Peptides against a protein of PDB entry 1Y0J. Designs and how they scored, part 17

Target 1, 39 residues: chain A of PDB entry 1Y0J
Amino acid sequence: EARECVNCGATATPLWRRDRTGHYLCNACGLYHKMNGQN

## One batch from the design tools (peptide; made by RFdiffusion4, then SolubleMPNN)

Design b2_p13_3_s3 (from b2_p13_3, 4 letters changed)
Fold by OpenDDE base, seed 1:
Structure b2_p13_3_s3 (fold): chain B 39 residues (1-39), chain A 13 residues (1-13)
Amino acid sequence: as target 1 above (39 residues)
Amino acid sequence: MPVPPEVLEELRA
Protein backbone atom coordinates (compact mmCIF):
# COMPACT_ATOMS: atom_id res chain seq x y z
CA GLU B 1 0.00 0.00 0.00
CA ALA B 2 1.08 3.57 -0.71
CA ARG B 3 0.33 6.34 1.78
CA GLU B 4 -0.82 9.71 0.46
CA CYS B 5 -0.91 13.20 1.96
CA VAL B 6 -4.56 14.19 2.37
CA ASN B 7 -3.69 17.80 1.57
CA CYS B 8 -1.41 17.71 -1.50
CA GLY B 9 -1.52 14.08 -2.58
CA ALA B 10 2.21 13.47 -2.22
CA THR B 11 3.21 9.84 -1.75
CA ALA B 12 6.75 10.49 -0.53
CA THR B 13 8.06 12.70 2.26
CA PRO B 14 11.00 12.83 4.68
CA LEU B 15 8.55 12.58 7.57
CA TRP B 16 4.88 11.64 7.74
CA ARG B 17 2.76 13.70 10.10
CA ARG B 18 -0.87 13.49 11.15
CA ASP B 19 -3.56 16.11 11.62
CA ARG B 20 -5.81 16.35 14.67
CA THR B 21 -8.24 13.84 13.16
CA GLY B 22 -5.52 11.32 12.41
CA HIS B 23 -5.21 11.79 8.64
CA TYR B 24 -1.72 11.60 7.13
CA LEU B 25 0.08 14.70 5.90
CA CYS B 26 3.50 15.03 4.28
CA ASN B 27 6.07 16.93 6.33
CA ALA B 28 5.53 20.24 4.52
CA CYS B 29 1.74 20.21 4.79
CA GLY B 30 1.88 19.02 8.37
CA LEU B 31 4.17 21.89 9.32
CA TYR B 32 1.92 24.38 7.54
CA HIS B 33 -1.13 23.18 9.45
CA LYS B 34 0.81 23.26 12.70
CA MET B 35 2.18 26.77 12.16
CA ASN B 36 -1.16 28.23 11.11
CA GLY B 37 -3.37 26.24 13.48
CA GLN B 38 -5.68 25.23 10.65
CA ASN B 39 -7.79 22.19 9.94
CA MET A 1 -8.91 23.04 4.17
CA PRO A 2 -6.25 22.35 1.53
CA VAL A 3 -3.22 24.61 1.26
CA PRO A 4 -2.94 26.68 -1.96
CA PRO A 5 -0.65 25.02 -4.55
CA GLU A 6 1.67 28.04 -4.59
CA VAL A 7 2.24 27.68 -0.86
CA LEU A 8 2.87 23.95 -1.17
CA GLU A 9 5.46 24.56 -3.88
CA GLU A 10 7.19 27.07 -1.64
CA LEU A 11 7.15 24.71 1.33
CA ARG A 12 8.70 21.94 -0.76
CA ALA A 13 11.32 24.16 -2.41
Scores: peptide ipSAE 0.086, ipTM 0.609, DockQ to the pose 0.790
Fold by OpenDDE base, seed 5:
Structure b2_p13_3_s3 (fold): chain B 39 residues (1-39), chain A 13 residues (1-13)
Amino acid sequence: as target 1 above (39 residues)
Amino acid sequence: MPVPPEVLEELRA
């Protein structure tokens, strides 16, 4: 039961982020979504 | 939804 990024599947990241609906994203994927407003 | 791996690589680089 390890946490993983819903986008890339990474299980480790310098900083866990969450999207507007609460899904966990690694730092990189979170930044991508933030910058592009995509999902 | 899922970001293409090429884009993720660019972002992480």
Scores: peptide ipSAE 0.086, ipTM 0.623, DockQ to the pose 0.722
Fold by OpenDDE base, seed 2:
Structure b2_p13_3_s3 (fold): chain B 39 residues (1-39), chain A 13 residues (1-13)
Amino acid sequence: as target 1 above (39 residues)
Amino acid sequence: MPVPPEVLEELRA
């Protein structure tokens, strides 16, 4: 099994991020959430 | 500051 972004399902990213509950997000989704406060 | 939509699309493709 490969790590995957809980938001978009991507399995590769320049930088793995985590939400406040510890779920993994790809860099894009993590930044999107951080900057816009939404999916 | 906001991530450009084209960058997000590229990374999620």
Scores: peptide ipSAE 0.086, ipTM 0.619, DockQ to the pose 0.225
Fold by OpenDDE base, seed 3:
Structure b2_p13_3_s3 (fold): chain B 39 residues (1-39), chain A 13 residues (1-13)
Amino acid sequence: as target 1 above (39 residues)
Amino acid sequence: MPVPPEVLEELRA
């Protein structure tokens, strides 16, 4: 198995996050979505 | 939905 950020495709991150629908996001993309209310 | 590539670069820099 290989996890990747659904937004940018990164396969490594210091902290995996998940959006409201359960998709995986790297830390940076997750923070961006949270801060800007994007989903 | 997806974050623009230029923004992604800034977030990772």
Scores: peptide ipSAE 0.088, ipTM 0.611, DockQ to the pose 0.736

Design b2_p13_3_s4 (from b2_p13_3, 7 letters changed)
Fold by OpenDDE base, seed 5:
Structure b2_p13_3_s4 (fold): chain B 39 residues (1-39), chain A 13 residues (1-13)
Amino acid sequence: as target 1 above (39 residues)
Amino acid sequence: MPIPQSVLEQLRA
């Protein structure tokens, strides 16, 4: 079992982030969510 | 929901 980004499915990232509800996001997807507030 | 691949590529570049 490996952690994966709930948006793109990536299993590796320079920095794991989490959305407002605690779901794991890769750095890129996390930044997008942060900037746009959209999934 | 899923972010377009083109956007992801731009963010990672």
Scores: peptide ipSAE 0.158, ipTM 0.712, DockQ to the pose 0.742; fails the geometry check
Fold by OpenDDE base, seed 1:
Structure b2_p13_3_s4 (fold): chain B 39 residues (1-39), chain A 13 residues (1-13)
Amino acid sequence: as target 1 above (39 residues)
Amino acid sequence: MPIPQSVLEQLRA
């Protein structure tokens, strides 16, 4: 199976991140989530 | 809510 960012659907990223509920996010989406506190 | 593609591209740059 291939991991996928729950926000943008990307399957490849320099660094996988996770939101406050445990869902996987690519680096970019994860950073946005972190900076804005929401998706 | 989905992040605009343009923003994502900039974040990845």
Scores: peptide ipSAE 0.145, ipTM 0.695, DockQ to the pose 0.734
Fold by OpenDDE base, seed 4:
Structure b2_p13_3_s4 (fold): chain B 39 residues (1-39), chain A 13 residues (1-13)
Amino acid sequence: as target 1 above (39 residues)
Amino acid sequence: MPIPQSVLEQLRA
């Protein structure tokens, strides 16, 4: 798992999140995505 | 599509 945030490309985060369709997001991008419905 | 870097920086701070 060379996991990478699909939005910003970060490879490390305190908390991995996933969007509605299962794509991995870093914590920051995931929070923004959740609150705004897009990335 | 990508979240503005300024927003990301704020969220990470």
Scores: peptide ipSAE 0.162, ipTM 0.708, DockQ to the pose 0.713
Fold by OpenDDE base, seed 3:
Structure b2_p13_3_s4 (fold): chain B 39 residues (1-39), chain A 13 residues (1-13)
Amino acid sequence: as target 1 above (39 residues)
Amino acid sequence: MPIPQSVLEQLRA
């Protein structure tokens, strides 16, 4: 199975992150979400 | 709300 970022659809990232409800985010989207509190 | 691709590209650079 292939994991993908729920925000941008990326299937590869240096570090998989998760949002507060457990959905996977790529590193970039995760950091942006963390900084701004939302996607 | 989806993050603009331009922002994502900057973050990944």
Scores: peptide ipSAE 0.156, ipTM 0.709, DockQ to the pose 0.727

Design b2_p13_4_s1 (from b2_p13_4, 8 letters changed)
Fold by OpenDDE base, seed 5:
Order: C-alpha cells, then sequence, then structure tokens
Structure b2_p13_4_s1 (fold): chain B 39 residues (1-39), chain A 13 residues (1-13)
C-alpha cells in the first residue's frame, strides 16, 4: 500500500508529517493542521 | 475529521 495524505490524498510530498494520532499528512496539510488545529 | 479520513483511505488501500 502506498502512503497517502489523509487530508488531501496526495501520494508524494517533500516531507511526510503525522498528526498527533499518527495519521500521515503531506507537508502542506501537516503545516495547515498544525497552525489551524483542524480536521 | 482525520479519523474519518484515515478510515476511508485505509479501506481503499
Amino acid sequence: as target 1 above (39 residues)
Amino acid sequence: SLEEARRVVEELR
């Protein structure tokens, strides 16, 4: 199974991030969620 | 929510 951003569905990113519960996020979505506390 | 999104993603993988 290929990794996928749970927020936007991206399968590639310069930097994979994870939320506090371990969900994978692309760099952009990870930064967005960190700053806004959403989703 | 991310929890819901994760469930959908995992099911499709």
Scores: peptide ipSAE 0.050, ipTM 0.500, DockQ to the pose 0.197
Fold by OpenDDE base, seed 3:
Structure b2_p13_4_s1 (fold): chain B 39 residues (1-39), chain A 13 residues (1-13)
Amino acid sequence: as target 1 above (39 residues)
Amino acid sequence: SLEEARRVVEELR
């Protein structure tokens, strides 16, 4: 099944993450958002 | 935190 990171558009990642509103983020973007206090 | 942990979703499909 297809999934896409709402931040960078990546369709593959070792670990999917999700922001507070349920949007999917790849692992890298999810960690970046966490580090910078972003949603 | 548990809230942060809940946001981790492993893609299995």
Scores: peptide ipSAE 0.075, ipTM 0.521, DockQ to the pose 0.047
Fold by OpenDDE base, seed 2:
Structure b2_p13_4_s1 (fold): chain B 39 residues (1-39), chain A 13 residues (1-13)
Amino acid sequence: as target 1 above (39 residues)
Amino acid sequence: SLEEARRVVEELR
């Protein structure tokens, strides 16, 4: 079964992350948003 | 912000 980052749509990442509501984010997007104060 | 984005999630399938 497939999983994709809710931000960029990527389907592969070295580390899946998840936001407060359970949405999946690739490692890059999760870190980017955290570091830049987004979402 | 996505503070919870730091939390690791295991790949299921």
Scores: peptide ipSAE 0.095, ipTM 0.564, DockQ to the pose 0.166; fails the geometry check
Fold by OpenDDE base, seed 4:
Structure b2_p13_4_s1 (fold): chain B 39 residues (1-39), chain A 13 residues (1-13)
Amino acid sequence: as target 1 above (39 residues)
Amino acid sequence: SLEEARRVVEELR
């Protein structure tokens, strides 16, 4: 299956994460949102 | 911001 980060559109990442609603985020975007609480 | 997050992604690539 093909997957994309819903934030930056990346299609590959060391670790896939998910937001509160279950949408996929790359590792970097997931960490950024978690740490800063903003886009 | 989204731009900051994108820069982090680019660094990892």
Scores: peptide ipSAE 0.071, ipTM 0.553, DockQ to the pose 0.449

Design b2_p13_4_s2 (from b2_p13_4, 10 letters changed)
Fold by OpenDDE base, seed 2:
Structure b2_p13_4_s2 (fold): chain B 39 residues (1-39), chain A 13 residues (1-13)
Amino acid sequence: as target 1 above (39 residues)
Amino acid sequence: SLEAARAEIARKL
């Protein structure tokens, strides 16, 4: 079992984030989504 | 959905 960012495919990140529906994102993608999405 | 979530992020990049 290995986690990966559903956006960029990264398998390692300083901080795992999740979108509003629970999908895992790396820190960078999660921050981008947070700043530009409907969160 | 997973695909919808992925697309939403990708469309903003």
Scores: peptide ipSAE 0.102, ipTM 0.646, DockQ to the pose 0.268
Fold by OpenDDE base, seed 5:
Parts: sequence; C-alpha cells; structure tokens
Structure b2_p13_4_s2 (fold): chain B 39 residues (1-39), chain A 13 residues (1-13)
Amino acid sequence: as target 1 above (39 residues)
Amino acid sequence: SLEAARAEIARKL
C-alpha cells in the first residue's frame, strides 16, 4: 500500500514529514501543523 | 490517535 498524509490524503509530496506523535504528513500539511501547533 | 491528530490540524485550518 502507499503512504498517505493523515490530514489531506495526498500520496505524493516533495518531502514527507511527521507530526509530534509520528503520523505522516505531506510537506504542506506538516509545515502548517508545525507553524500552528500548540505543543 | 490518528483521528485526534487529524482533528487538531483541521481545527487550525
């Protein structure tokens, strides 16, 4: 199976990122989460 | 959880 962003469902991205608990995010969603996170 | 993570991001968008 293919990896997918847990936020938007994208299966391709220039750079895979992960949130603080290890869930995969596409680059765009990961950057947004990082900038707006409250942890 | 995965659902909690999705919700956290969604709330900020």
Scores: peptide ipSAE 0.097, ipTM 0.638, DockQ to the pose 0.263
Fold by OpenDDE base, seed 3:
Formats: C-alpha cells, structure tokens, sequence
Structure b2_p13_4_s2 (fold): chain B 39 residues (1-39), chain A 13 residues (1-13)
C-alpha cells in the first residue's frame, strides 16, 4: 500500500499531517487546511 | 465522511 494525500493525491511529502478526522494530508495541504480552517 | 472531509479542504484551495 502507498499513502496518499486525500486532498491532492501526493504520495510523498516532507511531513505527513492529518485532518481533524484522521485523514492523511501532505505537509502543504495540511498547513493550508490548518491556517484557513474554521475554529 | 472522507468525501465530506475532502470537500472541506478542497473548496479552500
């Protein structure tokens, strides 16, 4: 199996992140989500 | 759901 970012489909990243429900995001998508997400 | 999560992220990009 190969991990992939649920947003952009990337299979490689300097740092795997996860959204609030546990789905994997690449570093870039994860940071974007964190910075622009609602709280 | 996974689809809902993807939509939430994708619509901001």
Amino acid sequence: as target 1 above (39 residues)
Amino acid sequence: SLEAARAEIARKL
Scores: peptide ipSAE 0.097, ipTM 0.646, DockQ to the pose 0.249
Fold by OpenDDE base, seed 1:
Structure b2_p13_4_s2 (fold): chain B 39 residues (1-39), chain A 13 residues (1-13)
Amino acid sequence: as target 1 above (39 residues)
Amino acid sequence: SLEAARAEIARKL
């Protein structure tokens, strides 16, 4: 298996992030989610 | 759910 961003499908990123429920996001998607996501 | 989480992110992109 290979880890992939649940949003864009990227398999490589400078930093893996996770959303509040633990799903993996690439750095870019994670930052976007953090800045624009709702609680 | 995973689908709900993905949709939440995608909706704002």
Scores: peptide ipSAE 0.105, ipTM 0.650, DockQ to the pose 0.269

Design b2_p13_4_s3 (from b2_p13_4, 7 letters changed)
Fold by OpenDDE base, seed 3:
Structure b2_p13_4_s3 (fold): chain B 39 residues (1-39), chain A 13 residues (1-13)
Amino acid sequence: as target 1 above (39 residues)
Amino acid sequence: SLAERQAEIAALQ
């Protein structure tokens, strides 16, 4: 079983990130969320 | 939004 981004479903990323409640996000989706402060 | 980001990625697949 492979980890996947809860937003885009990517299974590979240079850096795994997590949201405030622990869900895994790929680097791109995590940065987008951080920069915009919203979904 | 994450939803919009998701849609943008999906459109490329």
Scores: peptide ipSAE 0.091, ipTM 0.670, DockQ to the pose 0.595; fails the geometry check
Fold by OpenDDE base, seed 1:
Structure b2_p13_4_s3 (fold): chain B 39 residues (1-39), chain A 13 residues (1-13)
Amino acid sequence: as target 1 above (39 residues)
Amino acid sequence: SLAERQAEIAALQ
């Protein structure tokens, strides 16, 4: 079982990020969320 | 939204 981004399903990323509830996001999805402040 | 971002990424694959 590999870690995966809860949004896009990516299993590899330069930097794993986490949302406010602790779910893992790849760097790209995490940055998108951070910059826009919304899902 | 993250859903839209997911769709964008998927479209590039």
Scores: peptide ipSAE 0.093, ipTM 0.684, DockQ to the pose 0.679; fails the geometry check
Fold by OpenDDE base, seed 5:
Structure b2_p13_4_s3 (fold): chain B 39 residues (1-39), chain A 13 residues (1-13)
Amino acid sequence: as target 1 above (39 residues)
Amino acid sequence: SLAERQAEIAALQ
């Protein structure tokens, strides 16, 4: 099994992040979500 | 949106 970003499907990232509901996001997608506060 | 971000990432590949 391998972890995947729920947005872009990336399986590797410098830093795994989680959204408000606990879904895993790669660093890039997590930062985007955090900065914009919307899906 | 995450969907838009997904598209951005895809466009770079």
Scores: peptide ipSAE 0.103, ipTM 0.697, DockQ to the pose 0.690; fails the geometry check
Fold by OpenDDE base, seed 4:
Structure b2_p13_4_s3 (fold): chain B 39 residues (1-39), chain A 13 residues (1-13)
Amino acid sequence: as target 1 above (39 residues)
Amino acid sequence: SLAERQAEIAALQ
């Protein structure tokens, strides 16, 4: 098993991020979420 | 949306 982004399913990323509830996001999805403040 | 972002990334794989 490997960690995966809860949004896109990616299993590799330059930097793992987490949302407000602790779910893991890849760097790209995490930045998108942070910048836009919504899904 | 994050869902749209998912689709964009998936399309690049």
Scores: peptide ipSAE 0.105, ipTM 0.698, DockQ to the pose 0.594; fails the geometry check

Design b2_p13_4_s4 (from b2_p13_4, 9 letters changed)
Fold by OpenDDE base, seed 1:
Structure b2_p13_4_s4 (fold): chain B 39 residues (1-39), chain A 13 residues (1-13)
Amino acid sequence: as target 1 above (39 residues)
Amino acid sequence: SLEAARAEIAALQ
């Protein structure tokens, strides 16, 4: 499969996350967005 | 919430 973080473009991460509309984020970007509401 | 947190975790498929 080919998956990439919509924020940073990473293709590998310890844990794939998704935003509320289903876009994939790497773990780091997902946590940052969750805590701050933005990049 | 726990439910919201679970929804944010993607299945690795």
Scores: peptide ipSAE 0.088, ipTM 0.574, DockQ to the pose 0.045
Fold by OpenDDE base, seed 5:
Structure b2_p13_4_s4 (fold): chain B 39 residues (1-39), chain A 13 residues (1-13)
Amino acid sequence: as target 1 above (39 residues)
Amino acid sequence: SLEAARAEIAALQ
């Protein structure tokens, strides 16, 4: 399985996160998304 | 909520 961050396309991250609709985000993008409500 | 937080942080690697 080649998981990919829906925001930046990263395929590796220290922690996979998911947004409220279930999309996978790398740790950095997930934190940004959570903080701002969007990418 | 705790459940929401757990859903947003998933170490599924």
Scores: peptide ipSAE 0.086, ipTM 0.574, DockQ to the pose 0.045
Fold by OpenDDE base, seed 3:
Structure b2_p13_4_s4 (fold): chain B 39 residues (1-39), chain A 13 residues (1-13)
Amino acid sequence: as target 1 above (39 residues)
Amino acid sequence: SLEAARAEIAALQ
């Protein structure tokens, strides 16, 4: 199974994160969302 | 802590 970041589509990341609704985000996008509240 | 670890995994919008 291949996991993908729901924001950028990346399939590999040093750390998988999740948004408040459970969607997977790569580390970079997760941090961006956390910092800015949006993509 | 457990709470700190959870915070690093979650991306709160």
Scores: peptide ipSAE 0.069, ipTM 0.557, DockQ to the pose 0.042; fails the geometry check
Fold by OpenDDE base, seed 4:
Structure b2_p13_4_s4 (fold): chain B 39 residues (1-39), chain A 13 residues (1-13)
Amino acid sequence: as target 1 above (39 residues)
Amino acid sequence: SLEAARAEIAALQ
């Protein structure tokens, strides 16, 4: 399997997050999205 | 909400 962040394309992260539509984000991009409402 | 927070986290495979 290969998971990647839909925002930056990273394939490794200390914590996989998901946006409200279920798309996978790395920890950093997920936090940014949460804070700003956008990737 | 707690439900929303849970939905925003995915387990490492």
Scores: peptide ipSAE 0.091, ipTM 0.563, DockQ to the pose 0.045

Design b2_p13_5_s1 (from b2_p13_5 with H1M A9E Q12R)
Fold by OpenDDE base, seed 3:
Structure b2_p13_5_s1 (fold): chain B 39 residues (1-39), chain A 13 residues (1-13)
Amino acid sequence: as target 1 above (39 residues)
Amino acid sequence: MPVPPEVLEELRA
């Protein structure tokens, strides 16, 4: 198995996050979505 | 939905 950020495709991150629908996001993309209310 | 590539670069820099 290989996890990747659904937004940018990164396969490594210091902290995996998940959006409201359960998709995986790297830390940076997750923070961006949270801060800007994007989903 | 997806974050623009230029923004992604800034977030990772």
Scores: peptide ipSAE 0.088, ipTM 0.611, DockQ to the pose 0.734
Fold by OpenDDE base, seed 1:
Structure b2_p13_5_s1 (fold): chain B 39 residues (1-39), chain A 13 residues (1-13)
Amino acid sequence: as target 1 above (39 residues)
Amino acid sequence: MPVPPEVLEELRA
Protein backbone atom coordinates (compact mmCIF):
# COMPACT_ATOMS: atom_id res chain seq x y z
CA GLU B 1 0.00 0.00 0.00
CA ALA B 2 1.08 3.57 -0.71
CA ARG B 3 0.33 6.34 1.78
CA GLU B 4 -0.82 9.71 0.46
CA CYS B 5 -0.91 13.20 1.96
CA VAL B 6 -4.56 14.19 2.37
CA ASN B 7 -3.69 17.80 1.57
CA CYS B 8 -1.41 17.71 -1.50
CA GLY B 9 -1.52 14.08 -2.58
CA ALA B 10 2.21 13.47 -2.22
CA THR B 11 3.21 9.84 -1.75
CA ALA B 12 6.75 10.49 -0.53
CA THR B 13 8.06 12.70 2.26
CA PRO B 14 11.00 12.83 4.68
CA LEU B 15 8.55 12.58 7.57
CA TRP B 16 4.88 11.64 7.74
CA ARG B 17 2.76 13.70 10.10
CA ARG B 18 -0.87 13.49 11.15
CA ASP B 19 -3.56 16.11 11.62
CA ARG B 20 -5.81 16.35 14.67
CA THR B 21 -8.24 13.84 13.16
CA GLY B 22 -5.52 11.32 12.41
CA HIS B 23 -5.21 11.79 8.64
CA TYR B 24 -1.72 11.60 7.13
CA LEU B 25 0.08 14.70 5.90
CA CYS B 26 3.50 15.03 4.28
CA ASN B 27 6.07 16.93 6.33
CA ALA B 28 5.53 20.24 4.52
CA CYS B 29 1.74 20.21 4.79
CA GLY B 30 1.88 19.02 8.37
CA LEU B 31 4.17 21.89 9.32
CA TYR B 32 1.92 24.38 7.54
CA HIS B 33 -1.13 23.18 9.45
CA LYS B 34 0.81 23.26 12.70
CA MET B 35 2.18 26.77 12.16
CA ASN B 36 -1.16 28.23 11.11
CA GLY B 37 -3.37 26.24 13.48
CA GLN B 38 -5.68 25.23 10.65
CA ASN B 39 -7.79 22.19 9.94
CA MET A 1 -8.91 23.04 4.17
CA PRO A 2 -6.25 22.35 1.53
CA VAL A 3 -3.22 24.61 1.26
CA PRO A 4 -2.94 26.68 -1.96
CA PRO A 5 -0.65 25.02 -4.55
CA GLU A 6 1.67 28.04 -4.59
CA VAL A 7 2.24 27.68 -0.86
CA LEU A 8 2.87 23.95 -1.17
CA GLU A 9 5.46 24.56 -3.88
CA GLU A 10 7.19 27.07 -1.64
CA LEU A 11 7.15 24.71 1.33
CA ARG A 12 8.70 21.94 -0.76
CA ALA A 13 11.32 24.16 -2.41
Scores: peptide ipSAE 0.086, ipTM 0.609, DockQ to the pose 0.779
Fold by OpenDDE base, seed 2:
Structure b2_p13_5_s1 (fold): chain B 39 residues (1-39), chain A 13 residues (1-13)
Amino acid sequence: as target 1 above (39 residues)
Amino acid sequence: MPVPPEVLEELRA
């Protein structure tokens, strides 16, 4: 099994991020959430 | 500051 972004399902990213509950997000989704406060 | 939509699309493709 490969790590995957809980938001978009991507399995590769320049930088793995985590939400406040510890779920993994790809860099894009993590930044999107951080900057816009939404999916 | 906001991530450009084209960058997000590229990374999620």
Scores: peptide ipSAE 0.086, ipTM 0.619, DockQ to the pose 0.223
Fold by OpenDDE base, seed 5:
Structure b2_p13_5_s1 (fold): chain B 39 residues (1-39), chain A 13 residues (1-13)
Amino acid sequence: as target 1 above (39 residues)
Amino acid sequence: MPVPPEVLEELRA
């Protein structure tokens, strides 16, 4: 039961982020979504 | 939804 990024599947990241609906994203994927407003 | 791996690589680089 390890946490993983819903986008890339990474299980480790310098900083866990969450999207507007609460899904966990690694730092990189979170930044991508933030910058592009995509999902 | 899922970001293409090429884009993720660019972002992480």
Scores: peptide ipSAE 0.086, ipTM 0.623, DockQ to the pose 0.675

Design b2_p13_5_s2 (from b2_p13_5 with H1R Q12R)
Fold by OpenDDE base, seed 5:
Structure b2_p13_5_s2 (fold): chain B 39 residues (1-39), chain A 13 residues (1-13)
Amino acid sequence: as target 1 above (39 residues)
Amino acid sequence: RPVPPEVLAELRA
């Protein structure tokens, strides 16, 4: 039941982020979606 | 947008 990024499946990241609905994202994916307005 | 965890689970099944 390890936490994983819902976008890429990563289980480790320097900084966990979350989308508007609370799904976990790794730092990279969180920034990517934030940058592209798709989160 | 990230794939919802429930959908991701379905894709893995």
Scores: peptide ipSAE 0.071, ipTM 0.572, DockQ to the pose 0.213; fails the geometry check
Fold by OpenDDE base, seed 4:
Structure b2_p13_5_s2 (fold): chain B 39 residues (1-39), chain A 13 residues (1-13)
Amino acid sequence: as target 1 above (39 residues)
Amino acid sequence: RPVPPEVLAELRA
C-alpha cells in the first residue's frame, strides 16, 4: 500500500501535511482542517 | 484500506 490522506484517500499531493496526532493529510484536506478544525 | 473510526473521530474534533 501507499501513503494516503486519511480524509479523502488521495495518494498523491503537492504537499503532505500531518495533523496534531500525526495522521497524514493531502495539502487540500490539511489546509481545510487547519482552517476549520475538521475535514 | 478503511480509516479506523478512532482516527476519523480525532480528525473531526
Scores: peptide ipSAE 0.082, ipTM 0.598, DockQ to the pose 0.064
Fold by OpenDDE base, seed 3:
Structure b2_p13_5_s2 (fold): chain B 39 residues (1-39), chain A 13 residues (1-13)
Amino acid sequence: as target 1 above (39 residues)
Amino acid sequence: RPVPPEVLAELRA
């Protein structure tokens, strides 16, 4: 099964981000939430 | 879909 961003569900990104417990975020969602501190 | 709270906490750290 395809990897997907836990926020937007995207299955493709120029850079996958991953937390210490293995949750995946696309680059855009990872940066957005880091910069804005909001869900 | 909402991001799990533990993920958001790590992104802010």
Scores: peptide ipSAE 0.104, ipTM 0.611, DockQ to the pose 0.192
Fold by OpenDDE base, seed 1:
Parts: sequence; C-alpha cells; structure tokens
Structure b2_p13_5_s2 (fold): chain B 39 residues (1-39), chain A 13 residues (1-13)
Amino acid sequence: as target 1 above (39 residues)
Amino acid sequence: RPVPPEVLAELRA
C-alpha cells in the first residue's frame, strides 16, 4: 500500500506533511491548510 | 479538492 494525501489524493510529493491529528497531506495541501485554515 | 468539514471531523474522531 502507498501513502496518499487525504485532501487531494496525491501519492507523491516533495515533502509529506501531517495535520495535528496525524493525517498525511502533500506539501501543497499541507501548506494551504496551515496558512489559510482551508483544504 | 477541498475536503468537506464534516468529513474532516469524522477523520479526527
């Protein structure tokens, strides 16, 4: 099995991020969520 | 694709 971004479903990213609950996000989605409070 | 707030809530529960 492979890891995937819970927001966009991407399976590859320059940097895997995680939200406060531990869900994986690709770099882009993680940054957007962190800075804007949105997915 | 934005994840609906209700879905995120379920994931965190």
Scores: peptide ipSAE 0.069, ipTM 0.559, DockQ to the pose 0.178

Design b2_p13_5_s3 (from b2_p13_5, 5 letters changed)
Fold by OpenDDE base, seed 3:
Structure b2_p13_5_s3 (fold): chain B 39 residues (1-39), chain A 13 residues (1-13)
Amino acid sequence: as target 1 above (39 residues)
Amino acid sequence: MPVPPEELEKLKA
């Protein structure tokens, strides 16, 4: 079982995040979504 | 919505 960022496909990140729907995002993509109000 | 490639590269740099 390997986790993958649903936005960029990264399989490794210093911190896994999740969007409002529960999909996994790498740290960078998660911060982008949060700061830009993307769901 | 996916992050634009330019923004993604900036965030990961």
Scores: peptide ipSAE 0.092, ipTM 0.627, DockQ to the pose 0.814
Fold by OpenDDE base, seed 5:
Structure b2_p13_5_s3 (fold): chain B 39 residues (1-39), chain A 13 residues (1-13)
Amino acid sequence: as target 1 above (39 residues)
Amino acid sequence: MPVPPEELEKLKA
């Protein structure tokens, strides 16, 4: 039962983020989605 | 949709 980024599958990150629908993203993927408005 | 690996690498590096 380990949390993982829904985009890249990472199980560890300096900061867990969440997208607008509540999915967990690692910091890097979360920032990408925020900046580009993509999923 | 998943982030293209080329773009993700830019963020992580």
Scores: peptide ipSAE 0.095, ipTM 0.648, DockQ to the pose 0.814; fails the geometry check
Fold by OpenDDE base, seed 4:
Structure b2_p13_5_s3 (fold): chain B 39 residues (1-39), chain A 13 residues (1-13)
Amino acid sequence: as target 1 above (39 residues)
Amino acid sequence: MPVPPEELEKLKA
């Protein structure tokens, strides 16, 4: 499965996360979303 | 908007 962060395009991350609508985010982008509530 | 590169790097560190 070729997975890609919908925010930064990263294809590898220590932890895949998902946004509120279920799209995949790398760990860093997911944490940013969590902290700020947006991209 | 996309995560600012500066902030992204900060989170990665």
Scores: peptide ipSAE 0.092, ipTM 0.613, DockQ to the pose 0.744
Fold by OpenDDE base, seed 1:
Structure b2_p13_5_s3 (fold): chain B 39 residues (1-39), chain A 13 residues (1-13)
Amino acid sequence: as target 1 above (39 residues)
Amino acid sequence: MPVPPEELEKLKA
């Protein structure tokens, strides 16, 4: 199995992040989450 | 809410 971003579906990223509930996010979506406080 | 495609592209640039 391959990990994927729960927001955009990307399967590759320079840095995997996780949201406050533990879901995996690619770097870009994780940064968006951090900047806006939500998906 | 999902990240807008254009915003995602900017973040990945």
Scores: peptide ipSAE 0.092, ipTM 0.627, DockQ to the pose 0.766; fails the geometry check

Design b2_p13_5_s4 (from b2_p13_5, 6 letters changed)
Fold by OpenDDE base, seed 4:
Structure b2_p13_5_s4 (fold): chain B 39 residues (1-39), chain A 13 residues (1-13)
Amino acid sequence: as target 1 above (39 residues)
Amino acid sequence: MPVPPEELEKLRS
């Protein structure tokens, strides 16, 4: 098992984040979602 | 929906 960002597929990141529904996002994608309110 | 690749690159660079 390997965790991966549900948005870009990255398997490594300086900081794992989670979206409102609990899905894992890499730091970059998580910040983008937070700043732009995208899904 | 996925983040636009161009925007993702901007964040990663």
Scores: peptide ipSAE 0.105, ipTM 0.653, DockQ to the pose 0.785
Fold by OpenDDE base, seed 2:
Structure b2_p13_5_s4 (fold): chain B 39 residues (1-39), chain A 13 residues (1-13)
Amino acid sequence: as target 1 above (39 residues)
Amino acid sequence: MPVPPEELEKLRS
């Protein structure tokens, strides 16, 4: 089993992030969501 | 919502 970004499907990232509901996001997608207030 | 592919590409690479 491997963790996966719920947005882009990436399985590796320098930093795993999590959205407000607890879903995992890779660093890039997490930053995008954080900066734009979107998910 | 999922990130638009064009924006995702800019962020990833």
Scores: peptide ipSAE 0.107, ipTM 0.649, DockQ to the pose 0.795; fails the geometry check
Fold by OpenDDE base, seed 3:
Structure b2_p13_5_s4 (fold): chain B 39 residues (1-39), chain A 13 residues (1-13)
Amino acid sequence: as target 1 above (39 residues)
Amino acid sequence: MPVPPEELEKLRS
């Protein structure tokens, strides 16, 4: 198994983030969702 | 909803 961003499917990122429900997001997607308040 | 691909590209650049 390999971890992947639930938003874009990326399997590599300089920093793994998690949303409020625990889903993994790459750094870029995590920041985007945090700023826009949505997923 | 997933981030639009064009926005993702901006963030990944």
Scores: peptide ipSAE 0.107, ipTM 0.658, DockQ to the pose 0.787; fails the geometry check
Fold by OpenDDE base, seed 1:
Structure b2_p13_5_s4 (fold): chain B 39 residues (1-39), chain A 13 residues (1-13)
Amino acid sequence: as target 1 above (39 residues)
Amino acid sequence: MPVPPEELEKLRS
């Protein structure tokens, strides 16, 4: 069992984030989504 | 934009 970013598939990140529906995102993808509002 | 492209690529690729 390994967690992975639903956006890029990364399995390692300094900080796991989650989107508004609860799916896991790596730190980079999470920040990108948060600040741009779109993928 | 909010994340340096090299860092985004590092994790995406």
Scores: peptide ipSAE 0.096, ipTM 0.617, DockQ to the pose 0.200

